Peptides against a protein of PDB entry 7QUU. Designs and how they scored, part 17

Target 1, 43 residues: chain A of PDB entry 7QUU
Amino acid sequence: DAVEPSVEKEYKKIISFRDTVFEGKHQQFLVPNNVRLKFLRDR

## One batch from the design tools (peptide; aimed at target 1 K13 K38 R43)

Design b2_p22_7_s1 (made by RFdiffusion4, then SolubleMPNN; from b2_p22_7, 7 letters changed)
Fold by OpenDDE base, seed 4:
Structure b2_p22_7_s1 (fold): chain B 43 residues (1-43), chain A 22 residues (1-22)
Amino acid sequence: as target 1 above (43 residues)
Amino acid sequence: PKVVTPEELEEKIEEIRKEVRE
């Protein structure tokens, strides 16, 4: 099994998490529009 | 689910980073 580089694994997991949260599909988190816009500008 | 802050989102991202590097 080709172990993906740690950086690539990190990127994929972070993007998956972000997309799940911002689409309103995360089980723990709801992101209001103002918080979403602030978060995206701070990145 | 609860309303989340930007700081709480960054904390969860850092948890993911930790898990990948372990």
Scores: peptide ipSAE 0.380, ipTM 0.801, DockQ to the pose 0.630
OpenDDE base, seeds 1, 2, 3, 5: peptide ipSAE 0.378, 0.378, 0.378, 0.376; ipTM 0.800, 0.800, 0.800, 0.799

Design b2_p22_7_s4 (made by RFdiffusion4, then SolubleMPNN; from b2_p22_7, 7 letters changed)
Fold by OpenDDE base, seed 1:
Structure b2_p22_7_s4 (fold): chain B 43 residues (1-43), chain A 22 residues (1-22)
Amino acid sequence: as target 1 above (43 residues)
Amino acid sequence: PKVVTPEELEEEIKKLREEVRK
């Protein structure tokens, strides 16, 4: 089935962020508020 | 904002890839 436009948009943001972080060789990093990750949601 | 590790990020990316393929 076609990927939901909202999911694809968030995926692209995460991949772009990941690549930047890995190039910087950081062991820990601050996830920006514009990236929606399920593990960042309040329990 | 939350501090995360590359491993935590890769795990979440894996979950998103599975959602995109459905």
Scores: peptide ipSAE 0.059, ipTM 0.436, DockQ to the pose 0.130
OpenDDE base, seeds 2, 3, 4, 5: peptide ipSAE 0.053, 0.051, 0.055, 0.049; ipTM 0.399, 0.397, 0.416, 0.388

Design b2_p22_8 (made by RFdiffusion4)
Pose (drawn by RFdiffusion4):
Structure b2_p22_8 (pose): chain A 43 residues (1-43), chain P 22 residues (1-22)
Amino acid sequence: as target 1 above (43 residues)
Amino acid sequence: HSAEEIKEWFEEMIEYLKEVKE
């Protein structure tokens, strides 16, 4: 499963979700310091 | 990265966000 047909579909929905959290204004999730570093460093 | 790895990482991040929210 190294690069499936799913990749771009997964990217569009995940990227947009993640990018909102990267602003930390996510309606469902307010993200502090530790979460900021977790998102950025891992991915 | 594989699609499975991307999905697992995303699910783990949702779970982690729910724990931080609680």

Design b2_p22_8_s1 (made by RFdiffusion4, then SolubleMPNN; from b2_p22_8, 13 letters changed)
Fold by OpenDDE base, seed 2:
Structure b2_p22_8_s1 (fold): chain B 43 residues (1-43), chain A 22 residues (1-22)
Amino acid sequence: as target 1 above (43 residues)
Amino acid sequence: ISSEKLRKEFKEELEYLKKVQA
């Protein structure tokens, strides 16, 4: 099935966050208000 | 947040995304 653009954007941000957390890197990104991961909204 | 909570939320979100993408 086709991925909704909003979901794809959220996924990309989550992957960016994953890389930050698990690789010891630091990457800034805008977090949409509708993101499901609470800790991203709290950043 | 704790590492455990982070991993849990991350896993749950990935499972949700997989459902939406399927």
Scores: peptide ipSAE 0.111, ipTM 0.595, DockQ to the pose 0.037
OpenDDE base, seeds 1, 3, 4, 5: peptide ipSAE 0.078, 0.083, 0.047, 0.055; ipTM 0.507, 0.524, 0.463, 0.498; seed 1 fails the geometry check

Design b2_p22_8_s2 (made by RFdiffusion4, then SolubleMPNN; from b2_p22_8, 11 letters changed)
Fold by OpenDDE base, seed 2:
Structure b2_p22_8_s2 (fold): chain B 43 residues (1-43), chain A 22 residues (1-22)
Amino acid sequence: as target 1 above (43 residues)
Amino acid sequence: VSSEKLRKEFEEELEYLKKVAE
């Protein structure tokens, strides 16, 4: 099965978060309110 | 890559990221 577009958008945010953490950056990005991964909004 | 396989990989990574982010 193909990944749903809405899920893929969230995965892209996870990747962005990962890169931020591993690079030791304090880079922020916009997290939509409809994102299921609530912990991303807490950052 | 199946959606299920991709989801599992991200879930494993997410678990690690949660720990790192604490």
Scores: peptide ipSAE 0.051, ipTM 0.486, DockQ to the pose 0.146
OpenDDE base, seeds 1, 3, 4, 5: peptide ipSAE 0.054, 0.026, 0.050, 0.048; ipTM 0.462, 0.433, 0.504, 0.466; seed 1 fails the geometry check

Design b2_p22_8_s3 (made by RFdiffusion4, then SolubleMPNN; from b2_p22_8, 11 letters changed)
Fold by OpenDDE base, seed 4:
Structure b2_p22_8_s3 (fold): chain B 43 residues (1-43), chain A 22 residues (1-22)
Amino acid sequence: as target 1 above (43 residues)
Amino acid sequence: LSSEKIRKEFEEELEYLKKVAA
């Protein structure tokens, strides 16, 4: 089935974060309050 | 935050997304 738009948005955010970390750009950045991953808010 | 904690949360989220996308 098709993925809900909200889930797809979260997936893209996670992939973007992964790629950023792999590129060594893991410094502080603004995290939306609605992000599901806890470590993005707690870092 | 430890690398292990980040890895676990990341994998948990990916597993959730895979379930929803299936």
Scores: peptide ipSAE 0.097, ipTM 0.587, DockQ to the pose 0.037
OpenDDE base, seeds 1, 2, 3, 5: peptide ipSAE 0.065, 0.058, 0.064, 0.061; ipTM 0.486, 0.474, 0.486, 0.481; seed 5 fails the geometry check

Design b2_p22_8_s4 (made by RFdiffusion4, then SolubleMPNN; from b2_p22_8, 15 letters changed)
Fold by OpenDDE base, seed 1:
Parts: C-alpha cells; sequence; structure tokens
Structure b2_p22_8_s4 (fold): chain B 43 residues (1-43), chain A 22 residues (1-22)
C-alpha cells in the first residue's frame, strides 16, 4: 500500500516541527537553544 | 497530536522567534 502524497506531506511537517522544537534544527535556520526552550516554557 | 495543531504551533513558534530575535 502506497502512502498518498498528501499524507506524506503531513508526515514531513510533523518531522520538521519536531526537529525545530526538540532539536533546535529548522530547515531554514538554526534555532537558538535559549529561544527554543523559552518558547516551550511560555506556550 | 493532529497535523493541524502542529502547523499552528510551528507558525506560532516562527512568529515568536521573529519577536525575540530583535
Amino acid sequence: as target 1 above (43 residues)
Amino acid sequence: VSVEKLRKEEKEFLEYLEKVQK
């Protein structure tokens, strides 16, 4: 069973966000750790 | 966690990042 392109896009977004929030690694730029951790505490 | 929620949180994070980087 092949995964539909729409579902694949959703998975990629989940992975991308997890990388940003948990690892500080965004596709566009390196997220400063202090900023990332502050966001996690403040949200 | 829904993909919709993750999209919203990612947007909020990027907006927050823009504010604090200044």
Scores: peptide ipSAE 0.074, ipTM 0.533, DockQ to the pose 0.257
OpenDDE base, seeds 2, 3, 4, 5: peptide ipSAE 0.071, 0.074, 0.070, 0.074; ipTM 0.526, 0.527, 0.519, 0.517; seed 5 fails the geometry check

## One batch from the design tools (peptide; aimed at target 1 I14 R43)

Design b2_p23_1 (made by RFdiffusion4)
Pose (drawn by RFdiffusion4):
Structure b2_p23_1 (pose): chain A 43 residues (1-43), chain P 23 residues (1-23)
Amino acid sequence: as target 1 above (43 residues)
Amino acid sequence: HATEEEILEKVDEIIEHLDKIEE
């Protein structure tokens, strides 16, 4: 499954979600320091 | 709002999901 048809669909939904959390203003999730580094370093 | 633990579980899920589709 290295690069499926799913990729762009997954990206649009996941990127927008992640990018909101990258601002940390996510309505469902308020993100602190450790979570910030986890998102950025891993992906 | 979600707890930090719940947030970390969700972050792991997203990372693992993306790794599966990219690898």

Design b2_p23_1_s2 (made by RFdiffusion4, then SolubleMPNN; from b2_p23_1, 12 letters changed)
Fold by OpenDDE base, seed 2:
Structure b2_p23_1_s2 (fold): chain B 43 residues (1-43), chain A 23 residues (1-23)
Amino acid sequence: as target 1 above (43 residues)
Amino acid sequence: VLSEEEVLELIDELIEREKKLLE
């Protein structure tokens, strides 16, 4: 199914965030298994 | 504790999960 343009824009934001924050960094994180992307869920 | 690579993979998985939930 085609993703709505507004939703796709939010996906691009989080991808950009990922690339910006994690590029060149080898830091370890604790991520909960039940986490969801709230800003997408609320759309 | 997740490595950078594991976090990046998790983010990609979460994006795909949300796409499916919104379909």
Scores: peptide ipSAE 0.044, ipTM 0.447, DockQ to the pose 0.128
OpenDDE base, seeds 1, 3, 4, 5: peptide ipSAE 0.043, 0.044, 0.043, 0.037; ipTM 0.458, 0.447, 0.446, 0.444

Design b2_p23_1_s3 (made by RFdiffusion4, then SolubleMPNN; from b2_p23_1, 15 letters changed)
Fold by OpenDDE base, seed 1:
Structure b2_p23_1_s3 (fold): chain B 43 residues (1-43), chain A 23 residues (1-23)
Amino acid sequence: as target 1 above (43 residues)
Amino acid sequence: MLSLEEVEKLVDELIEREKKLLS
């Protein structure tokens, strides 16, 4: 069965977010709760 | 506020969930 395009799009958003977060891996990095992406809030 | 470690953990959990849906 073909994966739903909506699931693929959501996965790509997660990967893009991961990469952005990991750019700060060697620095102090805190994420305010109000800045979290929707899928992180809805976890 | 979430620490970097907490954010990385949450993202990894989401990636693994989505990988299962894409499989």
Scores: peptide ipSAE 0.047, ipTM 0.510, DockQ to the pose 0.135
OpenDDE base, seeds 2, 3, 4, 5: peptide ipSAE 0.040, 0.039, 0.042, 0.047; ipTM 0.488, 0.499, 0.492, 0.510

Design b2_p23_1_s4 (made by RFdiffusion4, then SolubleMPNN; from b2_p23_1, 12 letters changed)
Fold by OpenDDE base, seed 3:
Structure b2_p23_1_s4 (fold): chain B 43 residues (1-43), chain A 23 residues (1-23)
Amino acid sequence: as target 1 above (43 residues)
Amino acid sequence: MLSEEEVLKLVDELIEREKKLLE
């Protein structure tokens, strides 16, 4: 099945976040087990 | 302080969690 355009947009944001971390452009942080990515939390 | 490797593992865990919420 084709991924819905809205879901694809959210995946692109997740990948962009990952790539920012891999590039060393993201600060070190502690992630609690109940935390979601900010741009998907309010969905 | 977290190592770079530990940060990357935490990011991957968050990504997999969010993927399941998008399904």
Scores: peptide ipSAE 0.038, ipTM 0.429, DockQ to the pose 0.104
OpenDDE base, seeds 1, 2, 4, 5: peptide ipSAE 0.031, 0.032, 0.034, 0.037; ipTM 0.418, 0.425, 0.436, 0.424; seed 5 fails the geometry check

Design b2_p23_2 (made by RFdiffusion4)
Pose (drawn by RFdiffusion4):
Structure b2_p23_2 (pose): chain A 43 residues (1-43), chain P 23 residues (1-23)
Amino acid sequence: as target 1 above (43 residues)
Amino acid sequence: SFLEEFLETLPDDMKEYVKKLME
C-alpha cells in the first residue's frame, strides 16, 4: 500500500483538515503547544 | 497506508473524527 489510488483523495480531505488545525482555529479542536509540535515534526 | 501512518500521529479524539471524515 505504498502510494495507493487513495493518496490524493486522502490528501485533500486530510490536508485541509490538518491546515485548519495548523492555524489552530479548528472548530472541533483547539490546539496548544505540544499538539503544534506533534503535527509539524511528525508529518 | 498513508492514512494509517497519518492517524498514528493524531490524538485519539482526532483519529475518531478523521476516520468518520474519510468514510

Design b2_p23_2_s1 (made by RFdiffusion4, then SolubleMPNN; from b2_p23_2, 8 letters changed)
Fold by OpenDDE base, seed 1:
Structure b2_p23_2_s1 (fold): chain B 43 residues (1-43), chain A 23 residues (1-23)
Amino acid sequence: as target 1 above (43 residues)
Amino acid sequence: SLVEKFLETLPNEMRELVKKLLE
């Protein structure tokens, strides 16, 4: 059950993002073209 | 991977949108 601190931080960001997405009731949302989920890359 | 596990929690349409945000 031990998780590296760096992995835990990224997991918390993912959960926060998921919760934000689900608040939209699974509908499409608009995102500016320059916005990217860079913290998820290579994870 | 952690990203793949997260994507599996989303509906198919939203999964494709999120994949575009990873580019």
Scores: peptide ipSAE 0.084, ipTM 0.588, DockQ to the pose 0.053
OpenDDE base, seeds 2, 3, 4, 5: peptide ipSAE 0.056, 0.082, 0.073, 0.055; ipTM 0.550, 0.587, 0.556, 0.549

Design b2_p23_2_s2 (made by RFdiffusion4, then SolubleMPNN; from b2_p23_2, 12 letters changed)
Fold by OpenDDE base, seed 1:
Structure b2_p23_2_s2 (fold): chain B 43 residues (1-43), chain A 23 residues (1-23)
Amino acid sequence: as target 1 above (43 residues)
Amino acid sequence: SLVEKFLETLPEEMRKEVLELLS
């Protein structure tokens, strides 16, 4: 069964954000506001 | 939750910092 498009879109954003965070894993990183997963704050 | 699922994709040592970024 395929994942619902809305959920898949959220997971793609999660992976994209993860990759951004992971690139800074060896230093103090600052995630830009436009990259932050603000839509997850209440989830 | 979606937040928990996301945090599981990261190294444990990064989870606290990411939670602060989500606030």
Scores: peptide ipSAE 0.120, ipTM 0.641, DockQ to the pose 0.051
OpenDDE base, seeds 2, 3, 4, 5: peptide ipSAE 0.037, 0.101, 0.079, 0.105; ipTM 0.455, 0.620, 0.560, 0.612

Design b2_p23_2_s3 (made by RFdiffusion4, then SolubleMPNN; from b2_p23_2, 12 letters changed)
Fold by OpenDDE base, seed 4:
Structure b2_p23_2_s3 (fold): chain B 43 residues (1-43), chain A 23 residues (1-23)
Amino acid sequence: as target 1 above (43 residues)
Amino acid sequence: SLKEKFLETLPNEMRKEVIELLK
C-alpha cells in the first residue's frame, strides 16, 4: 500500500528542518527508508 | 504523532536541541 502523500510531505518537512538547523553542527543523520515508511503508516 | 516518532530516531543530543527549537 502506498503511503498517504500528506503524511509523506510532513515527514519530509521534518527531515528538511533537521538538515537545515544542524548543518555543520552535527554529522548528518539519515533515517532509513524502512523506518520512515513505518512512521508514516502508523501516523 | 509523526513528530514524536521521528524524534525517537535522533541521537540524544540532537533530539534535545530539536525539541527545544520546536517549543
Scores: peptide ipSAE 0.023, ipTM 0.366, DockQ to the pose 0.178
OpenDDE base, seeds 1, 2, 3, 5: peptide ipSAE 0.021, 0.022, 0.021, 0.022; ipTM 0.353, 0.347, 0.358, 0.351

Design b2_p23_2_s4 (made by RFdiffusion4, then SolubleMPNN; from b2_p23_2, 11 letters changed)
Fold by OpenDDE base, seed 3:
Structure b2_p23_2_s4 (fold): chain B 43 residues (1-43), chain A 23 residues (1-23)
Amino acid sequence: as target 1 above (43 residues)
Amino acid sequence: SLVEKFLSTLPNEMREEVIKLLK
């Protein structure tokens, strides 16, 4: 089934977050994790 | 939800940490 573009966009953000925070691709001290996760709330 | 789907892709320990941050 074709994924709705809006859903795909949000999913990509989630995956990007996973990769940058938990795979060490981004410095954790630059942006607190709780702030980074704000976009995941209510989704 | 998208969040639930995402959380299912994480190891248990990592999932728990993310859940704490979402609360």
Scores: peptide ipSAE 0.044, ipTM 0.482, DockQ to the pose 0.067
OpenDDE base, seeds 1, 2, 4, 5: peptide ipSAE 0.034, 0.034, 0.035, 0.036; ipTM 0.466, 0.471, 0.469, 0.481

Design b2_p23_3 (made by RFdiffusion4)
Pose (drawn by RFdiffusion4):
Structure b2_p23_3 (pose): chain A 43 residues (1-43), chain P 23 residues (1-23)
Amino acid sequence: as target 1 above (43 residues)
Amino acid sequence: HEFATEEEIEEKIDEINEKLDKL
């Protein structure tokens, strides 16, 4: 499953979601310091 | 609006990371 047909579809939905959280204004999730680093360092 | 707890946020981050690791 190294690169499936799913990739771009997964990216559009996951990037947009993540990118909102990267601003930390996510309606469902308010993200502090530790979470900021977790997102950025891992991925 | 209600907001998720920190633990719930960590679980969601883990789910996203597991999906990206599979790709």

Design b2_p23_3_s1 (made by RFdiffusion4, then SolubleMPNN; from b2_p23_3, 12 letters changed)
Fold by OpenDDE base, seed 2:
Structure b2_p23_3_s1 (fold): chain B 43 residues (1-43), chain A 23 residues (1-23)
Amino acid sequence: as target 1 above (43 residues)
Amino acid sequence: MKYKSLEEIEKLYDEILKKLEKL
């Protein structure tokens, strides 16, 4: 089933956020370890 | 995209999740 382009776009943003939090780095700041661990536990 | 803070990214993430829960 083809995922609607709107849903795929929002899913790609979630993946980008996940990767940013998992890596602990963003282009402008470091993601704190407590935020990384919270995001991984809430899954 | 340039985010000013981590809090702006967290808000954007929560908004995206709330949209996906309605599908």
Scores: peptide ipSAE 0.041, ipTM 0.498, DockQ to the pose 0.325
OpenDDE base, seeds 1, 3, 4, 5: peptide ipSAE 0.028, 0.037, 0.038, 0.041; ipTM 0.458, 0.498, 0.496, 0.505; seed 5 fails the geometry check

Design b2_p23_3_s2 (made by RFdiffusion4, then SolubleMPNN; from b2_p23_3, 11 letters changed)
Fold by OpenDDE base, seed 3:
Structure b2_p23_3_s2 (fold): chain B 43 residues (1-43), chain A 23 residues (1-23)
Amino acid sequence: as target 1 above (43 residues)
Amino acid sequence: MKYASLEEIEKLYDEILEKERKL
């Protein structure tokens, strides 16, 4: 399936948190309101 | 801004990496 440009943009947003995520210092991370976490899971 | 759990972001990151390997 061709990855739609909208999906690629959301992937880049999640990848931007990689370093913070793997540091494990936080139980919760601040993400932009426009990040579609549920949408990424459903794809 | 909204909050997301570590577990939620880790899961999505792994799903992204798996999809990128299939491209």
Scores: peptide ipSAE 0.059, ipTM 0.408, DockQ to the pose 0.114
OpenDDE base, seeds 1, 2, 4, 5: peptide ipSAE 0.053, 0.052, 0.054, 0.056; ipTM 0.398, 0.391, 0.396, 0.392; seeds 1, 5 fail the geometry check

Design b2_p23_3_s3 (made by RFdiffusion4, then SolubleMPNN; from b2_p23_3, 11 letters changed)
Fold by OpenDDE base, seed 4:
Structure b2_p23_3_s3 (fold): chain B 43 residues (1-43), chain A 23 residues (1-23)
Amino acid sequence: as target 1 above (43 residues)
Amino acid sequence: MKYKSLEEIEKLYDEILEKLKKL
């Protein structure tokens, strides 16, 4: 099934955020370890 | 990207996951 271009765009943002969460660093805040572990479980 | 809060990002993440499960 073709992913809607709007959904794909927002999904790419979430992937980019997940990668920064994995590193524990975001441009605006330090990512807590519990949040990092949530994103790793949902992968 | 600039987000307003961690909670906004978590909500957006959950909304995207729920959309992807329905495709």
Scores: peptide ipSAE 0.038, ipTM 0.480, DockQ to the pose 0.301
OpenDDE base, seeds 1, 2, 3, 5: peptide ipSAE 0.026, 0.026, 0.037, 0.038; ipTM 0.430, 0.427, 0.487, 0.485; seeds 2, 3, 5 fail the geometry check

Design b2_p23_4 (made by RFdiffusion4)
Pose (drawn by RFdiffusion4):
Structure b2_p23_4 (pose): chain A 43 residues (1-43), chain P 23 residues (1-23)
Amino acid sequence: as target 1 above (43 residues)
Amino acid sequence: PVATEEEILEKVDEINERLDELE
């Protein structure tokens, strides 16, 4: 499953979700310091 | 409702594991 047909579909939904959290204004999730680093360093 | 920090970390893990599966 190294690169499926799912990739771009996964990216559009995941990237937009993540990018909102990267701003930390996510309606469902308010993200502090540790979460910021976790997102950025891992991915 | 706003999610707790623990719930947020679980969600972050889920996203990271799904992206790793795709790679």

Design b2_p23_4_s1 (made by RFdiffusion4, then SolubleMPNN; from b2_p23_4, 17 letters changed)
Fold by OpenDDE base, seed 1:
Structure b2_p23_4_s1 (fold): chain B 43 residues (1-43), chain A 23 residues (1-23)
Amino acid sequence: as target 1 above (43 residues)
Amino acid sequence: KILSLEEVEELLNKIIEKEKKLK
C-alpha cells in the first residue's frame, strides 16, 4: 500500500476544506480540539 | 472553537499564498 506522504495527505484536506469554505454554505465553522489541520488549531 | 467564514478564508489565503511562493 503506497502510503501518501503526510504532507500530500494534509494538502488534500486543505484543498477539500477550501472548496467547502468557498461554497459559501457555512457562516461559521466548529473547530474540534483534535482538528488535524494545524492552521485551524493555531488560531 | 468557532471560527467565522472570514477568519477561515483569511487562514486559507495565507496558506495558499505561502505554498505558491514555495513552488
Scores: peptide ipSAE 0.174, ipTM 0.602, DockQ to the pose 0.099
OpenDDE base, seeds 2, 3, 4, 5: peptide ipSAE 0.170, 0.174, 0.176, 0.174; ipTM 0.602, 0.609, 0.613, 0.610; seeds 4, 5 fail the geometry check

Design b2_p23_4_s2 (made by RFdiffusion4, then SolubleMPNN; from b2_p23_4, 12 letters changed)
Fold by OpenDDE base, seed 4:
Parts: C-alpha cells; sequence; structure tokens
Structure b2_p23_4_s2 (fold): chain B 43 residues (1-43), chain A 23 residues (1-23)
C-alpha cells in the first residue's frame, strides 16, 4: 500500500522522536531505559 | 542540539495530533 507522502513524513518524525528519547539525548537528565520504554508504551 | 524532555514531548503531541487528522 502506497503510504501518502504526508503520513510517511509524520511517521519518520515519530521514529526520530522515539530514537531521541530511547538514546536519552535530552538536556535535563539521563532517563533510565525502563522509564523511556514505559513512556513510549503509554502513548 | 540536545532538546529538553518538555520540548520533545510537545513536538511528539503535535505529531500525534497531525497523524490522527490524516487517518
Amino acid sequence: as target 1 above (43 residues)
Amino acid sequence: MIKSLEEIFEEFDKILKRLKELE
């Protein structure tokens, strides 16, 4: 199925967000892996 | 550039809202 270019673009942003959170690359603190995975499952 | 968690969450909520509008 051809995913619409608009939808594919927003999915690529979700993947990039997931990877950023999973890598713990944020300014405030290193999120533990268990907390990162919980956050991604609850949304 | 390292983002704050708050900024990352706000960007995610905007993306989820847009996806819901496109489905």
Scores: peptide ipSAE 0.063, ipTM 0.586, DockQ to the pose 0.249
OpenDDE base, seeds 1, 2, 3, 5: peptide ipSAE 0.058, 0.050, 0.055, 0.059; ipTM 0.567, 0.565, 0.563, 0.588

Design b2_p23_4_s3 (made by RFdiffusion4, then SolubleMPNN; from b2_p23_4, 13 letters changed)
Fold by OpenDDE base, seed 5:
Structure b2_p23_4_s3 (fold): chain B 43 residues (1-43), chain A 23 residues (1-23)
Amino acid sequence: as target 1 above (43 residues)
Amino acid sequence: MIKSLEEVEELIDEIIEREKKLE
């Protein structure tokens, strides 16, 4: 079954968001709350 | 490294809960 290009695009956003939040929680860098929450607002 | 999609969902839920507290 071909994953719809919309679903693949959302999945890529979730992965990018995951990595950003995860790296921020592991103190690799300070992710501002506004950058983390932008993903949820643009959904 | 996040090991599962479930761990991503938990992180999203935590962020949604924090966003609701900022409204």
Scores: peptide ipSAE 0.025, ipTM 0.375, DockQ to the pose 0.043
OpenDDE base, seeds 1, 2, 3, 4: peptide ipSAE 0.022, 0.024, 0.023, 0.024; ipTM 0.409, 0.449, 0.404, 0.457; seeds 2, 4 fail the geometry check

Design b2_p23_4_s4 (made by RFdiffusion4, then SolubleMPNN; from b2_p23_4, 14 letters changed)
Fold by OpenDDE base, seed 4:
Formats: structure tokens, sequence, C-alpha cells
Structure b2_p23_4_s4 (fold): chain B 43 residues (1-43), chain A 23 residues (1-23)
């Protein structure tokens, strides 16, 4: 099934957010290492 | 800005909520 362009856009945001949180370098904010490790453990 | 865990989780949950509203 073709994914709607709006759904694909929000899916790409989820992946980008996850990856930038894992790196600790989100576009809008810095993620501290302790917070990053806790987030990755709890999600 | 440095974010708290709560602020990061809230931002993640807002992205998930938007995706769920499009399904």
Amino acid sequence: as target 1 above (43 residues)
Amino acid sequence: RIKSLEEIEEEYDKIIEKLNKLK
C-alpha cells in the first residue's frame, strides 16, 4: 500500500528525532548523556 | 537549550500522536 505523503513525513520526523536523541544532538536542543541513556533504556 | 528527560519524552510523544492521527 502506498504510504500517504503526510504519514511518510511524520515517520521521517520520528526516525530523525530518535537518531538525533541517540547522538545527543537534536536540532532544537542538546541532550545530556545521562538523559540520553535513560531515554534509550526506557523506550 | 539543555532539555530534561520529561521534555524529550513529551516531544517524542507529540510526534507519535501526530502520526497516529494520520492513520
Scores: peptide ipSAE 0.055, ipTM 0.540, DockQ to the pose 0.346
OpenDDE base, seeds 1, 2, 3, 5: peptide ipSAE 0.040, 0.046, 0.051, 0.027; ipTM 0.546, 0.529, 0.539, 0.464

Design b2_p23_5_s2 (made by RFdiffusion4, then SolubleMPNN; its pose is not in this set)
Fold by OpenDDE base, seed 5:
Parts: C-alpha cells; structure tokens; sequence
Structure b2_p23_5_s2 (fold): chain B 43 residues (1-43), chain A 23 residues (1-23)
C-alpha cells in the first residue's frame, strides 16, 4: 500500500518545521513569524 | 497497512512535538 501522498506530504512538512525550529533554537534566532504561520496553516 | 499505521503513529508524535515547539 502506497502510504497516502497526503500523509507523506504532511510528515515532510512537520519534519521541515521541527528542523527549522530546532535549528532556530540552537542558533538562538527567532524563527520568522511568516515561517511559523506557514506551518500553522498546514494543520 | 502496518507500514501506514506506523507512519500515522509517527505523524501523531510529530504533531504533539510541533505543539510543544509552538508554545
């Protein structure tokens, strides 16, 4: 069964978000609100 | 189906982690 391309797309978005926020916390920079809001709209 | 169930469970954990990262 091909995992629905919807689930894989959502998974890739959440990983990209996690990595961006994690890198942002480690680099002590605020993740731009535009990036945060882009990931919040993908609920 | 088992691989899909595993990915859905991992997706739930990542959603919870996302909510914690957004606090």
Amino acid sequence: as target 1 above (43 residues)
Amino acid sequence: EEEEKKKLEELKKLKEEREELLK
Scores: peptide ipSAE 0.073, ipTM 0.600, DockQ to the pose 0.052
OpenDDE base, seeds 1, 2, 3, 4: peptide ipSAE 0.052, 0.053, 0.059, 0.061; ipTM 0.576, 0.580, 0.596, 0.606

Design b2_p23_6 (made by RFdiffusion4)
Pose (drawn by RFdiffusion4):
Structure b2_p23_6 (pose): chain A 43 residues (1-43), chain P 23 residues (1-23)
Amino acid sequence: as target 1 above (43 residues)
Amino acid sequence: PVKTEEEVLEKVDEILDRLDELD
């Protein structure tokens, strides 16, 4: 499953969700310091 | 409702695990 047909579909939904959380203004999730580093360093 | 920090970290892990499966 290294690169499926799912990739772009997964990216559009996951990138937009993640990018909102990268701003930390996510309606469902408010993100502090540790979560900021976790997102950025891992992915 | 706003989620707790622990719940946010579980969600972050889910997303990272899913991206790793695709890579």

Design b2_p23_6_s1 (made by RFdiffusion4, then SolubleMPNN; from b2_p23_6, 12 letters changed)
Fold by OpenDDE base, seed 3:
Structure b2_p23_6_s1 (fold): chain B 43 residues (1-43), chain A 23 residues (1-23)
Amino acid sequence: as target 1 above (43 residues)
Amino acid sequence: KVLSEEEVNKLFDEILEKLKKLE
């Protein structure tokens, strides 16, 4: 397997973190229900 | 912390911009 560049690996982590926040799954970062529902509908 | 859609997008855009500058 090609070693994924460090920057690309970190980019994927940031996107995954963003998704967990918008899904309302992150305990420290909360979003309003309307924001969560919009995100879930638009993806 | 409670974040609006705008606050979330701003936070992640800033992080992603910094990562892009490292490429």
Scores: peptide ipSAE 0.267, ipTM 0.743, DockQ to the pose 0.242
OpenDDE base, seeds 1, 2, 4, 5: peptide ipSAE 0.224, 0.222, 0.231, 0.225; ipTM 0.720, 0.719, 0.723, 0.721

Design b2_p23_6_s3 (made by RFdiffusion4, then SolubleMPNN; from b2_p23_6, 11 letters changed)
Fold by OpenDDE base, seed 5:
Structure b2_p23_6_s3 (fold): chain B 43 residues (1-43), chain A 23 residues (1-23)
Amino acid sequence: as target 1 above (43 residues)
Amino acid sequence: MVLSEEEVLELFDEIIEKLKKLE
């Protein structure tokens, strides 16, 4: 379906971002309360 | 909000799993 190329593209970005963030030893992350991802607000 | 490295990894895994279900 026409959604597959968009989902795969966002998946690859998330993996790349994860790998970049965790190449560094980050013990804690400050998440803004206004983040778009709803599941980040509920934690 | 402050998250640990472990909590951020768990969130990435949850996002990745949700994206895989849309493929």
Scores: peptide ipSAE 0.072, ipTM 0.517, DockQ to the pose 0.135
OpenDDE base, seeds 1, 2, 3, 4: peptide ipSAE 0.072, 0.069, 0.070, 0.071; ipTM 0.519, 0.513, 0.515, 0.518

